# Peptides against a protein of PDB entry 6TME, part 277

Target 1, 324 residues: chain A of PDB entry 6TME
Amino acid sequence: NRLKRAYIALQAWKKAFYSDPFNTAANWVGPDVCSYKGVFCAPALDDPSVLVVAGIDLNHADIAGYLPPELGLLTDVALFHVNSNRFCGVIPKSLSKLTLMYEFDVSNNRFVGPFPTVALSWPSLKFLDIRYNDFEGKLPPEIFDKDLDAIFLNNNRFESTIPETIGKSTASVVTFAHNKFSGCIPKTIGQMKNLNEIVFIGNNLSGCLPNEIGSLNNVTVFDASSNGFVGSLPSTLSGLANVEQMDFSYNKFTGFVTDNICKLPKLSNFTFSYNFFNGEAQSCVPGSSQEKQFDDTSNCLQNRPNQKSAKECLPVVSRPVDCS
Target 2, 324 residues: chain A of PDB entry 6TME as posed
Amino acid sequence: NRLKRAYIALQAWKKAFYSDPFNTAANWVGPDVCSYKGVFCAPALDDPSVLVVAGIDLNHADIFGYLPPELGLLTDVALFHVNSNRFCGVIPKSLSKLTLMYEFDVSNNRFVGPFPTVALSWPSLKFLDIRYNDFEGKLPPEIFDKDLDAIFLNNNRFESTIPETIGKSTASVVTFAHNKFSGCIPKTIGQMKNLNEIVFIGNNLSGCLPNEIGSLNNVTVFDASSNGFVGSLPSTLSGLANVEQMDFSYNKFTGFVTDNICKLPKLSNFTFSYNFFNGEAQSCVPGSSQEKQFDDTSNCLQNRPNQKSAKECLPVVSRPVDCS

## One batch from the design tools (peptide; made by RFdiffusion4, then SolubleMPNN)

Design b2_p26_6_s1 (from b2_p26_6, 14 letters changed)
Fold by OpenDDE base, seed 1:
Structure b2_p26_6_s1 (fold): chain B 324 residues (1-324), chain A 26 residues (1-26)
Amino acid sequence: as target 1 above (324 residues)
Amino acid sequence: MSLSSIDSSPETIEKELEEAEKRRAE
């Protein structure tokens, strides 16, 4: 009996709660699991005459606890939303049995350990949100082989390099922000055919930006701020026909910021502050456009306010990094 | 049963829980 299995799972989970400030599980009593707050039933896909637990929504419940392995009994769950809680520990491997998983949101919790590789086992997964946790270690390359619409990894403890498989991703939104990723952005990034938004903020990324970024024709948001990038901005960035928000601030970029970047047709905000740029086109000057906002603060620009001292600039500008 | 075994086999968990419930009812 599928509902009996669900009952076992949900009762095990209730027992795994350390704190339920809003008494969310107060009505989690008895065999009628479909009446449980945050539990949603639907006809089974394989047998419409059978009612099954198809979804969990415990968002914003502030529940402290862990995910017990008995959750693997929820084999009909396609939607699992438990964001903004205080769940700790690891994601159970038993969740591999949830083969219908479509949306998995465990964001804003206290999960630890390596990347939850169980998420890679779900054949139909479209949405993965694990942001605002304490997941650590390397990102498995296989994450980008998944046909995901969105990948939220930000605000974790992930380290190592970004996998070259990123180019295989079909995701429209990918966030790497506020991790410990290092190395270069893979050249394969230009192959992300559906990419609209990508965020690298606040990592240890370095090297030159790959020219292949300019192939991201559908990108509307590109944020690479607060890293260790060097060299000049790729001239191929002129290919970002749909970019609206672009941020390269707080890096070690050098060279000249060109007209072909600042005149991008949909560009609304371009921040390149806190670098070592030694020149900019007139079109890049803050206030040069009413339609575009620029920030050139704290560079090595001549005749601009709020720039770095010659003492700070000279050692970097005199040793340009060749990205060719 | 080891934690690893429990974690990897929901069906086993189900059986064990059912058995435990029976024992508690006795």
Scores: peptide ipSAE 0.023, ipTM 0.557, DockQ to the pose 0.017
Fold by OpenDDE base, seed 5:
Structure b2_p26_6_s1 (fold): chain B 324 residues (1-324), chain A 26 residues (1-26)
Amino acid sequence: as target 1 above (324 residues)
Amino acid sequence: MSLSSIDSSPETIEKELEEAEKRRAE
């Protein structure tokens, strides 16, 4: 019986709770698992006459505990939402048995270990949110071979380079922010045909921005702030016809901020502060437009307020990185 | 509230599941 397996799994999970401040699992008593708070039943896909556990929603329950291996018995679960808890440990490999997994949200927890490669085993996965955890190590290249709509990786401990396979991603939203990613953004980024939002904030990324970023025609948000990027902004950024928010602040960029970038048709906010830019077009000057907001603070610009000293600028501006 | 233990009796679980299913069908 599928509900019997679910009962075993859910009772094992309840036993794995260290704290339940809101008494969410208080009614997790008896075999009627479909009555459990945060447990949702639906007709099975293979037999509509059979009721199965199809979803878990324990969002914002502040539960402390871990995910026991017995959760692998929840073979009919397609929706697993447990964000904003205090679950710790690793994601069990036994979850590979949840072949119907469609949405997996374990964000805002205390999970540790490497990337949960079990997520790569789910053939129908569309939504993956593992942000605000302590996952570490390398990002598997295979993550971008998945037909995901969204990939949330931000606020973890991921290291190494961003995989070249990023260009294969069909995701509309990808977040890398607040990790330890290093190296260059792959040139294959321009192949992300469905990308709307990408965020690289607060990593150790470096090198020149690839020209291929300008091929991201559907991007509305591009944030590369708080990294170690060098060189000039690619002239191909003029191709970002739909960008609304763009942030390059807190890097080591040099050169000129061009008119073609600042006049992007949908641009609302463009922040390029805390770099080493030595010139900007008039269209980039803060206050030049009522519809666009710019921040040019702490660059090497002449006749602008709040710029770096000549002592700080000269060593960097005099040795521009050639990105060609 | 105290966390309940896992019921170790398969026969009891099956019986109670059947009863619960009947209640849901009503």
Scores: peptide ipSAE 0.024, ipTM 0.543, DockQ to the pose 0.014
Fold by OpenDDE base, seed 3:
Structure b2_p26_6_s1 (fold): chain B 324 residues (1-324), chain A 26 residues (1-26)
Amino acid sequence: as target 1 above (324 residues)
Amino acid sequence: MSLSSIDSSPETIEKELEEAEKRRAE
């Protein structure tokens, strides 16, 4: 029964292929689905005497097509990896039947529509990669209520604010980069107890950085570059005891870059270029350390090379945003 | 598994799945 359903699903999917340049599905013939290229069988969790389709791996197959509703018959699939293809359309709601879903990677495709809310229905999901697609609209707050290890959202068309529920996330890696997110970073960010890497690059985020960022004791990568952030850097950033890579470039930050930030014990790279900083500590000066790399280019710093003109600086520096 | 045990078409299953989804949305 289970392999029969899998056969129906996989044959429907083969029919949904418009192009298969590497002939990946050439052997997708006959009832022995476990012999299909990119299809992996394992003993069922509820009955070890029964073989089921437990995984799909079509990564880098350059397949053009769509995901048909019949994929909902693959009820034993825990691993679904189809990155680096040309699949289009939407993620089928019928995938809600895949209650064992553990890793879902549809990255680097041509998927469209809103956030695939079917991913929220999977109780055991640990890995979600939907990056490099054309997903749009709001990010559902419920995504951060999931016990995910990693959340890859970058290079999409997501809009609106980052949900306040972000603080509930147990993820170690979260990417928001290259979307259309707006508003402030939620203060609840400091509650992300397992966070190691967070990337906000290339959005429309604005306002002051929340002081609660300094509570991210396990963060090694913090990139907020290419946004509209304003005000001074929070003094609480001195609490980032494990940060190695930090990027605040291409924003509208003002004020003084302090020793407490530049002397962070694990800091390897700190980029704060293309802002309106009007001062920096000696420890922040590029070349001041052999162990740390700094970039202070295109700020309002005195006696530093490659800075903005007084004409560009004065209007911004004279009207600093108070974040207190 | 033999071909004789495969008696359902993908199109039939799609329709059944779509109908089930509609019922859940109600």
Scores: peptide ipSAE 0.026, ipTM 0.558, DockQ to the pose 0.018
Fold by OpenDDE base, seed 2:
Structure b2_p26_6_s1 (fold): chain B 324 residues (1-324), chain A 26 residues (1-26)
Amino acid sequence: as target 1 above (324 residues)
Amino acid sequence: MSLSSIDSSPETIEKELEEAEKRRAE
């Protein structure tokens, strides 16, 4: 009996709660699991006459505890939302049995360990949110081989390079922000045909920006701020026909910020502050447009306010990195 | 099931779950 398995799983989970401040599981009593708060039943896909547990929503429940292996008995679950709790430990490998998993949101918890590779086993997964946890180590390259609509990885402890497989991703939104990623952005990034938003904020990324970024025709948000990027901005950025928000602040960029970038047709905000740019086109000057906002603060620009000293600029500007 | 089973192989977990279900059915 599928509901009996669900009952076993949910009772095991209730026992794994250390704290339930809103008494969310107070009604988790008896075999009628479909009446449980945060448990949603639907007709089974293979037999519409059979009712199964199809979803879990415990978002914002502030529950402290862990995910027991018995959750692998929830084989009909397609939606698993446990956002903004205090769950700790690792994601159980037994969740590989949840072959219908479509949306997996474990964000804003206390999960630890490596990337939850069980997420790679789900053939129908479209949404993965693991942000605001303590996941660590390398990002598996296979994550980008999956047909995901969104990938939220920000605010974790991920290390190493961004996999070159990123170009295979069909995701519209990808966040890497506030991790420990290092190395260059892969040139394959330009192959992300569905990308709308990508965020690299606050990593240890370095090197030159790949020219292939200019191939991201659908991107509306591109944030590479607070990294170690060097060299000039790629001239190919003029190809970002739909970009609205760009942030390159807090890097080590040099060279000239061109008209072709600042005149992008959909550009609303362009922040390139806290770099070593030594020139900008008139179209890039803050206040030059009523429709566009620019920030050129703390560069090496002549005749602009709030710039770096000659002492700070000269060592960097005199030795530009060649990205060719 | 012990906490150690959380990081076990899927096959091991399946076996343990089946055994646990059997024990609960008794």
Scores: peptide ipSAE 0.024, ipTM 0.573, DockQ to the pose 0.018; fails the geometry check

Design b2_p26_6_s2 (from b2_p26_6, 15 letters changed)
Fold by OpenDDE base, seed 5:
Structure b2_p26_6_s2 (fold): chain B 324 residues (1-324), chain A 26 residues (1-26)
Amino acid sequence: as target 1 above (324 residues)
Amino acid sequence: MSLSSRNASPEYIKEELEKAKKKKAL
C-alpha cells in the first residue's frame, strides 16, 4: 500500500525533528497521511483511483532536524518544498526512488556535504533550489545536462570552476552568487538559449569576460559583481538587446565603457562602480538619462566624482590585461 | 498563496542579502 509506505516515511521524519516551533507536525498522527499539515495527496498517475502523497510543503516551518533515509519511501512525490527550515545533514541517496520529482526546494536550510548528486538521478526534474545551505566541493558538470527551468546554487560553499557544460543548460534562471567559484566564465555560456537571468555575485571568478556573453539575447539580468574579472568589457555586450539590469561592480575591469553598452535598448540599471575604468562615453554618465540609472563610482575616470586616487589607478591602468 | 520559490529574482536575492547584512550590523 502506497499510503502505508508514506506513513512510515512521514513518521520517521517526525522522529527526525529536533524542534518544531510552530507545531507543524502536531497533527502527524495516525494512518491518514493526507490530513497531515504540509502533506498533499493526489490521484496516482498510473492509477487515478489510488490516492498517493504527491507533494510536501513545509516552507517557513523553522523545523530543526534531518532528512531520514525513509523519505525514499515517498515514491509518488513530485513536489518537495522544505525551504526556510533548519534541516541539517546530507540529502539522502534514498531519494533516488522519487522518480517523479519535478520540483525540489531545500533552500534556506543547514544542509552540508557535496552537491546532492541524487538530484541528477531524477529524470523529470524541472526546478532545483539548493541555495542558502552549506553545500561544498565541486559542481558536477552533469547538472547542466538536465532539462531544468531554474538552478539556484547561491549562498553555498561550492569551490570549483564553472563547468563548460553550462552552455547545454535550458534554464531561464541560474544563480551562482555567494560561493567560491573560481576560474573564467566558460565561452560556452553564449549557448544558453533560454537564459533570462544569471548571477555570479560574490565569487572568486577571474580572467576576461568571454565575448560569447553578447550572444545571450534573452538575458534581462546579468550580474557579475564582486569577482576578480579583468580586462575590458567585451564589445559584443552590445548584443544584449533585452538586458535590463547589468552589474559589473567590484571587479578589476579596465578600459573604456562604450556607448554601445550604455545605449542598450532595455537597459534600466547599469552598475560598473569599483573597477579601474579609465573612460566612459557620455551616455554612461550618471544623470545623463532619466530612464537609465548608472553608477561609475570608484573607477579611474577623469573629471568624475568619487574616483580612485591616481596612486591606486596608475599601477593597474598602465598594465591593462589584453583579452584578445 | 505560497510564494513560489521561482519568483526569487536576482533582485530579491540582493535585497535579502542586504537585509542579512543589516541584521549582522545590528
Scores: peptide ipSAE 0.022, ipTM 0.535, DockQ to the pose 0.295
Fold by OpenDDE base, seed 4:
Structure b2_p26_6_s2 (fold): chain B 324 residues (1-324), chain A 26 residues (1-26)
Amino acid sequence: as target 1 above (324 residues)
Amino acid sequence: MSLSSRNASPEYIKEELEKAKKKKAL
């Protein structure tokens, strides 16, 4: 019986709670698991006459505990939302049995260990949110071979390079922010045909921006701030016909910020502060447009306020990185 | 409440994605 297996799983999970401050699991008593708070039942896909546990929503429950291996008995679960809790430990490998997993949100918890490779085993996964945890190590390249709509990785401890397989991703949203990613952005990024939002904030990324970024015609948000990027902005950024928010602040960029970038038709905010830019077009000057906000603070610009000293600028500007 | 979400309409997915974006500002 599927509901009997679900009962075993949910009772094991209740036993794995260290704290339930809102008494969310107070009604998790008896065999009627479909009455449990945060447990949702639906007809089984293979037999509509059979009721199964199809979803879990424990979002914002502030529950402290861990995910026990018995959760692998929830074989009919397609939605697993447990964000904004205090769950710790690792994601159980037994969740590989949840072959219907569609949305997996474990964000804002205390999960540790490597990337939860069990997520790669789910053939129908569309939404992956593991942000605001303590996941560490390398990002498996196979994550981008998945037909995901969204990939949230931000605010973790991920290290190493961004996989070149990123170009295979069908995701509209990808976040890398606030990790320890290093190396260059892969040139394959331009192949992300469905990409709307990508965020690289606060990593150890370096090198030149790939010209292929300009192929991201559907991008509305591009944030590469707080990294170690060098060289000039690619002229191909003029291809970002739908970009609304663009941030290159807190890098080591040099050269000239062109009209072709600042005149992007949908651009509403462009921040390029805290770099070593030595010139900007008049269209890039803060206050030059009522429709666009610019920040040019702390560059090497002439006749602009709040710029770096000549002493700070000269060593960098005199040695431009060739990105060709 | 029946999780109608197994037939997650593109609209439902979009709404959940938008909610996910709004809940945790980067």
Scores: peptide ipSAE 0.019, ipTM 0.622, DockQ to the pose 0.066
Fold by OpenDDE base, seed 2:
Structure b2_p26_6_s2 (fold): chain B 324 residues (1-324), chain A 26 residues (1-26)
Amino acid sequence: as target 1 above (324 residues)
Amino acid sequence: MSLSSRNASPEYIKEELEKAKKKKAL
């Protein structure tokens, strides 16, 4: 009697709504849960003769409320998409009973508390989007031990270091942007064989960039802007054969920006502005290519416009951080 | 009979949910 359990769960959830401005749950009446707006039924995987609730889509419903523990009765749900709402509180631990969970999108809500460790309990999870919430504390290392295709963590309150387990991730897209992550990027990053896009924007990351970044052969987007990174750019960045977008702006980088980086074969945009670079190759100069955009603004470059003053540059450039 | 999106295969439901999903800018 799976649909009866689903009815109990969905009625408990409707009761947990404080506001439903689009009347999304207006038709959530009676035992026919498969007729409910945003509820999707399918044949059960274990018995094709049994209809079950397999998916929820409440995206962009602007619903205010919370997730009640009775949602743990939705044991056949594989797709849970509730982005762009005003749901608050914590992700219920009772969702550990949703063992078929494949895609979990709770992004753009008002969820709080630590990382939702219930997501780690789902053996088949491939997609995790928790961005644009108020999740806080440490990122559990075990998140990267999961066979996820995408990990969206951006625009939260996560703190501490990025786990070294990042190198185990099979994800093609990982976002850390707009959190409070600190410390160095782990050297294990170079082991992320499927990585296409990684974004570190607007954290408190520091130290030297690991040379192992150059092993990310499938990366198309690498953004490390708005952090506290120091030292020179790794020469191994010449290995980024597929990088299209690269941003190192708003850091404390020093040294020389090399031809080997600026001549990357698929590079379309390279922003290294707002650093302390004291030289660049001719191939890195803005306007040197019709196919590539560069921004060298606010560095310590000679004979370039919009550079930092000698007074700002000298204290930093005279004390380069050795990353060797 | 056109399979209703509410009584579709898991694969069809997945496809419909993915189509409904909007990408957010970073």
Scores: peptide ipSAE 0.020, ipTM 0.607, DockQ to the pose 0.044
Fold by OpenDDE base, seed 3:
Structure b2_p26_6_s2 (fold): chain B 324 residues (1-324), chain A 26 residues (1-26)
Amino acid sequence: as target 1 above (324 residues)
Amino acid sequence: MSLSSRNASPEYIKEELEKAKKKKAL
């Protein structure tokens, strides 16, 4: 009986709660698991006459606890949303039995350990949110071989390089922000055909931006701020016909910010502050447009306010990194 | 009600990321 297995799983999970401040699991009593708060039942896909546990929503419950291995008995679950809790430990490998998993949101918790590779075992997964946790180590290259609509990795402890497999991703939104990623952005990034938003904020990324970024014609948000990027902005950025928000602030960029970038047709905000740019086109000057916002603060620009000193600029500007 | 986790709209994520940027710039 599928509901009997669900009962065993949910009772094991209730026992794994250390604190339930809102008494969310107070009604988790007896065999009628479909009446449990945050448990959603639906007809089974293989037998419409059979009711199964198809979804969990415990969002914003502030529950402290862990995910027990018995959750692997919830084999009919397609939606698993437990964000904004205090769950700790690791994601159980027993969740590999949840072959219908479609949306997995464990964001804003206290999960630790390596990337939850069990998520790669789910053939139908479309949404993965693991942001605001303590996941660590390398990102598996295989994450980008998945047919995901969105990949949220921000605010973790992920390290190493971004996999070259990123170009295989079908995701519209990808967040790498506030990790410890290092190395260059892979040139394969230009192959991300469905990409609308990508965020690299606050990593240890370095090197030149790849020219292939200019192939991302559907991107509306591109944020590479707070990294160690060097060299000039690629001239191919003129290909970002749909970019609205662009941020290159807090890097080590040099060279000239061109008209072709600042005149992008949908550009509403372009921040390139806290770099070592030594020139900008008139179209890039803050206040030059009513429709566009620019920030050129703390560069090496002549005749602009709030720039770096000649002492700070000269060592960097005199030794530009050639990205050609 | 379809539990559309898509209510974490790209816009909401952007707003949260901008808030996080503002917190680091302080």
Scores: peptide ipSAE 0.011, ipTM 0.561, DockQ to the pose 0.206

